# Designs tried in a protein design run: peptides against a protein of PDB entry 5D63. Part 139

Target 1, 292 residues: chain A of PDB entry 5D63
Amino acid sequence: SLRRGIYHIENAGVPSAIDLKDGSSSDGTPIVGWQFTPDTINWHQLWLAEPIPNVADTFTLCNLFSGTYMDLYNGSSEAGTAVNGWQGTAFTTNPHQLWTIKKSSDGTSYKIQNYGSKTFVDLVNGDSSDGAKIAGWTGTWDEGNPHQKWYFNRMSVSSAEAQAAIARNPHIHGTYRGYILDGEYLVLPNATFTQIWKDSGLPGSKWREQIYDCDDFAIAMKAAVGKWGADSWKANGFAIFCGVMLGVNKAGDAAHAYNFTLTKDHADIVFFEPQNGGYLNDIGYDSYMAFY

## One batch from the design tools (peptide; made by RFdiffusion4, then SolubleMPNN)

Design b2_p21_2_s3 (from b2_p21_2, 15 letters changed)
Fold by OpenDDE base, seed 3:
Structure b2_p21_2_s3 (fold): chain B 292 residues (1-292), chain A 21 residues (1-21)
Amino acid sequence: as target 1 above (292 residues)
Amino acid sequence: DVERLRELIRESRAALEAERA
């Protein structure tokens, strides 16, 4: 079954993603097919899938940017019915905003069926142009029509997945204690992470003994990421991944505070030095504490 | 001081975990 998480939803037939037009939070904003750039933040094309308790394979889909939900207009079963952004809640009972999401017959892509109408989210005519119509359309679970098949590229990790990534890293001290602050984390591309670092003013900050040293830099970076998240996205129920670590060197005679994020495949962590903006696989310290 | 920070965070997190339970 599909896990709770943030997804970039890409058509199986053409290089188009499900896009909320202009990221608008207005009711009735069209959801359309749009081109995307891999390994970037596709701002209007990220969707939080929230599973409905006790309803198998059924979710709401919240646009991360607008905070509105994927909505089948009037819940109509007519082919060509508009799919729009509309105000809602994660655990709504409104069948216009409830989507059954299961694997297609190819075993890799998913189909998105409206709970009420039983029609499927369809990239009409497989149109790859920007602004192409996405609509509810008649279909079946087993047919191979790529207009109704979607890849769910997971852009987030659970706290458990983050914990696992940390646990398999070789630069963790035997006394390590981790503290999980949130449940689901959007993982940023390094370019975005770096831009947040730049915008925070940290590149121009001066290291000063005790008064503004490694811990201050590391915490300032986490605060900057948190603020960026709050300022950038209207959806709730997730955080932006940015960890803080405390570590000790191999000799045991020096300690350091630094940041970390996840690699592109979400399988490993990479260390980030907030004093110079560097990414390192080995920062020269073994972590005995982290919070994220 | 990294060690002092560790102590403070441990204490605060314990309180948060208790609140969430």
Scores: peptide ipSAE 0.010, ipTM 0.488, DockQ to the pose 0.068
Fold by OpenDDE base, seed 5:
Structure b2_p21_2_s3 (fold): chain B 292 residues (1-292), chain A 21 residues (1-21)
Amino acid sequence: as target 1 above (292 residues)
Amino acid sequence: DVERLRELIRESRAALEAERA
């Protein structure tokens, strides 16, 4: 089954993603097909899928940017019914905003069925143009129509997945203690992570003995990422991934505080030095503590 | 103080989990 998480939802037939037009939070804002750029933050095209307790394979889809939810207009079963952004809640009982999401017959893509109407989210005519209509349309789970098949590219990790990535890293001390602060984390591209670092003022910050040293840099970076998240997204129920580690060198005579993030495939961590903005597979320390 | 920080984080996590329940 589809896991809770943030997804970029891409059509299986054409290079188009499900986009909330202009990221507007207004009720009735059209959801449309739109082009996307790989390995970037596609601001209006990220959706938090929240599973409904005790209802198999059923979710709400919250637009990360607007904080509004995917909504089938009036819950109509008529082919061509508009799919819009609309105010809602993660655990709503409104069938206009409940979506059954399961694998298609090809085993790689998903279909998105409205819980009430039993119609499917459809990129009308497979139109690849920006602003192309997305609508509810009649269909079946087993048919091969690519207009109704979607790839769910996962853009986030659970706390458990992050924990597993850390556990696989060779630069973790035997005394390691990890502290998980949130449940789901949007993982940023390095370019975005670096831009937040640049905008934080840290590149111009001066290292000073004890008063502003490694721990201050590392915590300042995490604070900057947290603020960026709060200022950028209206949806709740997730965090932006940015970890802090304390580590000791092999000789045991030096300690350091630094950051870390996840690799593109979410399988590993990479260390980030907030004093110079560098990414390293080996920062020269083994972590005995992390929080993220 | 690393130990105090660990305790604070643990307490904060517990509080967050309680708010989510």
Scores: peptide ipSAE 0.007, ipTM 0.451, DockQ to the pose 0.048
Fold by OpenDDE base, seed 4:
Structure b2_p21_2_s3 (fold): chain B 292 residues (1-292), chain A 21 residues (1-21)
Amino acid sequence: as target 1 above (292 residues)
Amino acid sequence: DVERLRELIRESRAALEAERA
């Protein structure tokens, strides 16, 4: 089953992703096929899939940028019915916004079926051009039509996955205590993470003994990421991954506060030094506390 | 003060859990 998470949804036939046009929050905004750049944010192309309790394989899809939901216009079963962004809620009972998402016959891609109409999200004619129509279309679960097959690339991690990544890292102290603040985290590319760091003013901040030292830098970075998240995305129910760690060196005579994020494959953590913007696999400290 | 921060986090854990619940 598809897990709750943030996904970049790409057509199985052509290099096109499901895009909310202009990221607009207006009701009726077209959802279209659009080109994308791998390993980037792809702002208008991220969707939070929220599973509906007690309804197997059924989700709402919230556009991360606009905070609106994927909506089959008027719930119509007619082929060619527009799929748009529309206001909604994560656990709506509106069948126009409920999507059954299961693996296709190829075992790697998914099909997205509207719960009410039983039609499928279709990249019309497999058109790879920017702005290509996405519509509800008749289909079956077992047919191989690539117009209705989608790869769900997960762009987020659960708190459990983050916890597991931390647990695998060799630079964790035996007295480690982790504090999970959220349930689902958008994982940023390092380039974006670095840009937030730059924009925060931290590169120009002066280290001062006690009054503005390592803990202040680390907390300021987390605050900057939090603010960036709040300012950038209208959807709720997720956070931006940016951790704070407290660590002690091997000798036990020095402590440090620093940040960390997840690697591209989400399997490991990488340390981030907010005092210089560096990414390190070994920051020289073993973490005895983290919050993220 | 890293140690002080650690204490603050530990002391506030219950409050954070209650907020999330």
Scores: peptide ipSAE 0.010, ipTM 0.493, DockQ to the pose 0.063
Fold by OpenDDE base, seed 1:
Structure b2_p21_2_s3 (fold): chain B 292 residues (1-292), chain A 21 residues (1-21)
Amino acid sequence: as target 1 above (292 residues)
Amino acid sequence: DVERLRELIRESRAALEAERA
């Protein structure tokens, strides 16, 4: 089954993603096909899939930017029925906003079926142009039509996945204790992470003994990322990944506070030095404490 | 003092969990 998480949803036939037009929160905002840039934040094209308890393979899809939900207009089973953004809740009973998502016949892509109408999310005519219509359309689970097949590119990690990534890293002290603050984390590309760092004012901040030293920089970075998340996205139920670590050097005579994030494949962590904006695989310290 | 911070964060984490319950 598809896991809870944030997804970039890409058509299997053409390089087009499911896009909420202009990121608008207005009811009835068109959902359309749109081009995307790999390894970047595609602002209007991120969707939080929330599984419905006790309803197999069924989800709501919340647009991360607008906080609205994918909605089949009037729940109509007619081919060509508009799919729009609409106000809703994660665990709604409204069948217009409930989507059964399962693997297609090719075993890699998914099909998205409306729970009520039993029609499928369709990139009409496989149109790759920006603004192309996405609609409900008749279909079957075993049909190979690429207009109705979608790749779900996972853009987030669970707390368990983050914990596993940390556990694989060689720069963890034997006394390590981690504290998980949230359940699901959007993982940012480094370019975005760096931009948040720049905008925070940290590049111009002065290191001062004790009163504004390594721990202050590390906490300020985490706070900046948290604020960026709150200011940028209207959806709830997730956080932006930015960890804080406390580490000790090999000699045991020096300590440091720093940040970390996840690599693009989500399998490993990379250290971030908030005092200079550097990314490092080895920061020279072994972590004995983290919170994220 | 990172050791002091460690203690404070631990305490803060416990408080956050209590608020979310």
Scores: peptide ipSAE 0.010, ipTM 0.493, DockQ to the pose 0.097

Design b2_p21_2_s4 (from b2_p21_2, 13 letters changed)
Fold by OpenDDE base, seed 2:
Structure b2_p21_2_s4 (fold): chain B 292 residues (1-292), chain A 21 residues (1-21)
Amino acid sequence: as target 1 above (292 residues)
Amino acid sequence: DVAALRAKIAEARAALAAEAA
């Protein structure tokens, strides 16, 4: 079954993603097919899938940017019914905003069925152009029509997945203790993470003994990422991944504070030095404490 | 129900909050 998380949703037939037009929060904003750029944020194309309790394989889909929800207009079962952004809540009972999401017949892609109408989210005519209509359309779970098949590319990690990635890293001290602050984390591309670092002013910050040293740099980076998240997204119920670690060197005679994020495949962590903006697989310290 | 799920999520977060190596 599909896990709770943030997804980039791509058509199985053409290089088009499900896009909320202009990221607008207005009720009735069209959801359309749009091109995307791999390894970028794709701002208007990220969706938080929230599973509905006691309703198998059924979710709401919240647009991260607008904070609005995928909505089948009037819940109509007519082929060609518009799919729009509309105000809502994560655990709504409105069947216009409830979507059953299950594997298609190919076992890799998903189909997205409206809970009420039983029609499917369809990229009309498989149109790959920007702004192509996405609509409810008649179909079956077994059909091979790529217009109704979607790849769900996970863009977030749960706290458990982050914990597992940390546990796999060789640079963890035997006394390590981790503290989880949130439940679901959007994982940023390194380019975005670096841009936040640059915009924070940290590249120009002066190291000063104790008054502004390694821990201040690391905490300032985390604060900058937190602020960026709050300023960038209208949806709630997720955080932006940016960890802080305290570590000790192999000799046990030096300590350091630094940041870390996840690799592209979310399987490993990579260390980030906020004093110089460097990414390292080995920062020269073993972590005895982290919070993220 | 939704309330029960939210409670379970909160409980799970609390259980994971303090991890040891």
Scores: peptide ipSAE 0.005, ipTM 0.365, DockQ to the pose 0.041
Fold by OpenDDE base, seed 5:
Structure b2_p21_2_s4 (fold): chain B 292 residues (1-292), chain A 21 residues (1-21)
Amino acid sequence: as target 1 above (292 residues)
Amino acid sequence: DVAALRAKIAEARAALAAEAA
């Protein structure tokens, strides 16, 4: 079953993703096929899937950027019915915005069925062009038509997954205590993480004993990421991953505060030094505390 | 004081949870 999370949703047949056109929050904004760039944010193409309690395999899909929801126009079962962004809520009862998402017959891709109409999200004609129509279309769960098959690439981690990644890292002190602040985290590409760091002014910040030292840098980075998240996305119910760690060196005579993020596969953490913008697999400290 | 910091973070988290309830 599909887990709650943020997904980049890619067509199984052509290199197109489900895109909310221009990221607009206006009701009726077309959802279209659009090209994407791997290992980038793809701003208008991220969707928060929120499972509906007690309704098997059924979700709302909130566009992360616009904060609007995938909506089958008038809930019509007619083939070719527009799929648009529309205002809504995560736990709506509006069947126009309820989607049953289950594995297709190939076992890797998913099909997206409207709960009410029982039609499927379809990249019309498998058109790979930017702006290609996405519509509700008749279909069945067992059909092999790639126009209605979608890969759900997870772009977020749960707090449990983040915790597991930390637990696997060899640079964690035996006295480690982690404090989880949120439930779901968008994991940024390093390029974006670095850009936030640059834009924060931290590259030009002067280290000063006690008054602005390692902890200030690390907290400032987390604050910058938090603000970036709030300013960039209209959807709620998730955070941007950026951890703060306190660590001690092997000799036990020095401590440091630093950041960390997750690797691309979400299986490991990588340390980030906010004083120089470096990514390290070993920062020279073992963490005894983290919050994220 | 590491212990004090841990306690503060834990308290803050608990407070956030209470507000969200």
Scores: peptide ipSAE 0.006, ipTM 0.421, DockQ to the pose 0.051
Fold by OpenDDE base, seed 4:
Structure b2_p21_2_s4 (fold): chain B 292 residues (1-292), chain A 21 residues (1-21)
Amino acid sequence: as target 1 above (292 residues)
Amino acid sequence: DVAALRAKIAEARAALAAEAA
């Protein structure tokens, strides 16, 4: 089953992703096919899939940027019915915004079926051009039509996944205590993470004994990422991953505060030094505390 | 709870034996 999370949804036939046009929050904004760049944010193309309790394999899809939901216009079962962004809620009962998402016959891609109409999200004619129509269309689960098959590239981690990544890292102290602040985290590419760091002013900040030292840098980075998240996305129910750690060196005679994020595959953490913007697999400290 | 988080941060800070830049 598809897990709750943020996904980049890519067509199985052509290099096109499900895009909310211009990221607009207006009701009726077209959802279209659009090109994307791997390992980037793809701003208008991120969707939070929220599973509906007690309805198997059924989700709402909230556009991260606009905060609106994927909506089949009037819930019509007619082929060619527009799929648009529309205001909604994560646990709506509106069948126009309920999508059953299950594996296709190929076992790797998914199909997206409207709960009410039983039609499928279709990249019309498999058109790879920017702005190509996405519509509800008749189909079956077993049909091999790539116009209705989508890869769900997971762009987020659950708190449990983050916790697991931390737990298996060799630079965790035996006394480690972690504090989870949120449930689902968008994991940023390092380039974006670095850009937030740059924009925060931290590169120009001066280290000063106690008054603005390692903990201040680390917390300032966390705050900068939090603010970036709040300013960038209109959807709720997720956070941006940026951790703070306190660590002690092997000799036990020095302590440090630093940040961390997740690797691209979400399996490991990488340490981030907010004083210089460096990424390290080993920062020279074992963490005894983290919050993220 | 913001207050609880503040307390946790304060506790963690107190655990720093010697700060490294």
Scores: peptide ipSAE 0.007, ipTM 0.431, DockQ to the pose 0.243
Fold by OpenDDE base, seed 3:
Structure b2_p21_2_s4 (fold): chain B 292 residues (1-292), chain A 21 residues (1-21)
Amino acid sequence: as target 1 above (292 residues)
Amino acid sequence: DVAALRAKIAEARAALAAEAA
């Protein structure tokens, strides 16, 4: 079953993703096929899937950028019915915005069925051009038509997954205490994480004993990422991943504060030094505390 | 020193938690 999370949704037949045109929050904004760049944010192409309690395999899909929801126009079962962005809520009862998402017959891709109409999200004619029509279309769960098959690439982690990634890292002290602040985290590409660091002013900040030292740098980075998240996305119910750690060296005579993020596969953490913008697999300290 | 760092970060965490409440 599909987990709650943020997804980049790619067609199984052609290199096209589900895109909210111009990221507009206006009701009736077309959802279209559009090209994408791997390992980037793909701003208008991220969708928060929120599972509906007590309704099997059924979700709302909130566009991360616009804060609007995937909506089948008038809930019509007619083939070719427009799929648009529309205002809504995560736990709506409106069948126009409820989507049953299950594995296709190939066991890798998913199909997206409107709960009310029982039609499927379809990249019309498998058109790979930017702006290609996405519509509700008749179909069945067992059909092999790639126009209605989608890969769900998860771009976020749950707090539990983040906790597990930390737990398997070799640079965690025996006295470690972690504090989880949110439930779901968008994981940024390093390029985006670095850009936030650059824009924060930290590269030009001067280390000063006690008054602006390692903890100040680490907290400032966390604050910068939080502000970036608030300014960049209109959807709610998720955070941007940026951890803060306190660590002690092997000798036990030095301490440091630093940041960390997750690797591309979300299976491990990588340390980030906010004083120089470096990524390290070993920062020379074992963490005894983190919050994220 | 480790104790001073722990205290400072605990304070920062508490402040953040208060903002989120």
Scores: peptide ipSAE 0.008, ipTM 0.455, DockQ to the pose 0.097

Design b2_p21_3_s1 (from b2_p21_3, 13 letters changed)
Fold by OpenDDE base, seed 3:
Structure b2_p21_3_s1 (fold): chain B 292 residues (1-292), chain A 21 residues (1-21)
Amino acid sequence: as target 1 above (292 residues)
Amino acid sequence: MITQEDLDAMAAALLERFAAR
């Protein structure tokens, strides 16, 4: 079953993703096929899938950028019915915005069925062009038509997954205590993470003993990421991943405060030094405390 | 100097604050 999370949704047949046109929050904004760039944010193409309690395999899909929801126009079962962004809520009862998402017959891709109409999200004619029509279309779960098959590339991690990634890291002190601040985290590409760091002013900040040292840098980075998240996305119910760690060196005679994020595959953490913007697999310290 | 115990308490307080939102 599909887990709650943020997904980049890619067509199984052509290199096209489900895109909310211009990221507009206006009701009736077309959802279209659009090209995407790997290892980037793809701003208008991220969707928060929120599972509906007690309704098997059924979700709302909130566009991360606009805060609006995937909506089958008038809930019509007619082939070619527009799929648009529309105002809504995560746990709506409106069947126009409820989507049953299950594995396709190939066992890798998913099909997206409207709960009410029982039609499927379809990249019309498999058109790979930017702005290609996405519509509700008749179909069945067992059909192999790639127009209605979608890969769900997970762009977020749960707090539990983050915790597991930390637990696998060899640079965790025996006295480690971790504190989880949120439930679901968008994991940023390093390029975006670095840009936030640059924009924070930290690259120009001067280290000063105690008054503005490692902990100040680390907290400032986390604050910058938090602000970036709030300013960038209209959807709620998720955070941007940026951790703070306190660590002790191997000799046990020095401590440091630093940041960390997750690797691209979300399986491991990578340390980030906010004083110089470096990413390191080994920062020279073992963490005894983290919050994220 | 802030002790490890103090840091743990602070972290716990932060967790409580954010969890209660």
Scores: peptide ipSAE 0.007, ipTM 0.518, DockQ to the pose 0.157; fails the geometry check
Fold by OpenDDE base, seed 1:
Structure b2_p21_3_s1 (fold): chain B 292 residues (1-292), chain A 21 residues (1-21)
Amino acid sequence: as target 1 above (292 residues)
Amino acid sequence: MITQEDLDAMAAALLERFAAR
């Protein structure tokens, strides 16, 4: 079953992703096929899948950028019915915005069925061009038509997954205490994380004893990421992953404050030094406290 | 440098806010 999370949704037949045109929050904005760049933030192509309680395999799909929801126009079962962005809520009862998402016959991709109409999200004619029509179309769960098959690439982690990644890291002190601040986290590519760091002014900040030292840098980075998240995305119900750690060196005579994020596969953490923008697998300290 | 006690208090407060959301 599909987990709650943020997904990049890619067609199984051609290199096209489900895109909210221009990221517009206007009701009726077309959802279209569009090219994407792997391992980058595809701004208009991220979708928060929220599972509906007590309705098996059924979700709302919120566009992360616009804060609007995937909507089958008038809930029509006619082939070629437009799929658009429309205002909504995560736990709506509107069947136009409820999508049953289950594995396709190939066992890897998913199909997206409208709960009400029972039609499927279809990349019309498998058109790989930018702006290609995505529509509701007749289909079945078992057919192999790639126009209706989609890969759900997870772009986020749950707090539990983040906690597990931390627990696997060898640079965690025996006295470690972690504090989880949110439930779901968008994990940024390092390039984006670094750009936020640059834009924060931290690269030009001067280390000063106690008044602006390691903890100030680390907290400033987290604040910058938080602000970036708030300014960049209209959807709610998720955070941007950026952790703060306090660590002690092996000798036990020095402490440091630093940041961390997750690796691309979400299985491990990587340390980030906000004083120089470096990513390290070993920062020279074992963490005894983190919040993220 | 922030003391461990201060950080613990801050973290606890943040968790409470999260739980209240």
Scores: peptide ipSAE 0.010, ipTM 0.530, DockQ to the pose 0.117
Fold by OpenDDE base, seed 2:
Structure b2_p21_3_s1 (fold): chain B 292 residues (1-292), chain A 21 residues (1-21)
Amino acid sequence: as target 1 above (292 residues)
Amino acid sequence: MITQEDLDAMAAALLERFAAR
């Protein structure tokens, strides 16, 4: 079954993603096929899938940027019915905004069926052009039509997944205590993470003993990421991943505060030094405390 | 410099914030 999370949703037939046109929050904004750039944020193409309690394989899909929801116009079962962004809530009972998402017959891609109409989200004619129509269309779960098959590329991690990634890292002290601050985290590409660091002013900040040292840098980075998240996205129910760690060196006579994020595959963590913007697999310290 | 007591206090405060959501 599909897990709760943020997804980039890509057509199985052509290099096109489900895009909310112009990221607009207006009711009736078209959802369209659009090109995307791998390993980038793809601002208008991220969707938070929220599972509906006690309804098998059924979700709302909230556009991360606009905060609006995928909506089948009038819930119509007619082929070619528009799919739009529309105001909603995560746990709505409106069948226009409820989507059953299950594996297709190929076992890798998903199909997205409207709960009420039983029609499927369709990239009309498999059109790969920017702005191509996405509509509700008749179909079945077992047919192989790539117009109705979608890859769900996971762009977020749960707190449990983040915890597991930390637990696998060899640079964790035996006294480690971790504190989870949120439930779901958008994981940023390093380029975006670095840009936030640059924009924070930290590259020009001066290290000063105790008054502005390692912990100040690390906390300032986390604060910058938090603010960036709040300023960038209209959807709720997720955070931006940026951890803070406290570590001790092997000799046990020095401590350091630093940041960390997740690798592209979300399986491991990578350390980030906020004093110089460097990414490291080994920062020279074993973490005895983290919060993220 | 941060003490274990400081860490515990900070951790507790952060957990409370999370639980209050």
Scores: peptide ipSAE 0.008, ipTM 0.520, DockQ to the pose 0.143
Fold by OpenDDE base, seed 5:
Structure b2_p21_3_s1 (fold): chain B 292 residues (1-292), chain A 21 residues (1-21)
Amino acid sequence: as target 1 above (292 residues)
Amino acid sequence: MITQEDLDAMAAALLERFAAR
């Protein structure tokens, strides 16, 4: 079953992703196929899949940028029916915005079926051009047509997944206590994480004994990421991953506060030094406390 | 700022871990 999370949804046949045109929040904004750049944010192409309680394999899909939802126009079962962004709620009962998402016959891609109409999200003619039509179209679950098959590239982690990544890291102290602040986290590419760091002014900030030292840098970075998230996305129900750690050195005679994020595959953490913007696999400290 | 109390506690915990080996 598809997990709750943020996904980049890519066509199985051509290098095109499901894109909300211009990221507009207006009702009726076209959802189209569009090119994407790997390892980047792809702003208009991120979708929060929220599972509907007690309805198997059924979700709403909220565009992260616009805060609007994938909507089959009038719930029509006609082939070629427009799929648009439309205002909604995560747990709506509107069948125009309810999507059954299950594995296709190839076992790796998914098909996206409208709950009401039973038609499928279709990249019309497999058109790889920017702005290509995405529509509801007739189909079956077992068909191999790549126009209706989609890879769901997970761009977020649950708090449990983050916890697991931390737990297997060799630089975690035996007395470690983690505090989870949110349930689902968008994981940023390092380039974006670094840009937020740069824009925060931290690169020019001066270390000052106690008044602005390691903990201030680490908290300032987390605050900067939080603000970036709030300013960048209209959807709710997720956070941007940026952790704070307190650690002690091997000798036990020095402590440090620093940040951390997740690696690209979400399996491990990488440490981030907010005083210099460096990423490290070993920051020289074992963490005894984190919040994220 | 991380307090000396925190450092002492962590040092003690580390020592305990080594002693248990």
Scores: peptide ipSAE 0.020, ipTM 0.550, DockQ to the pose 0.046

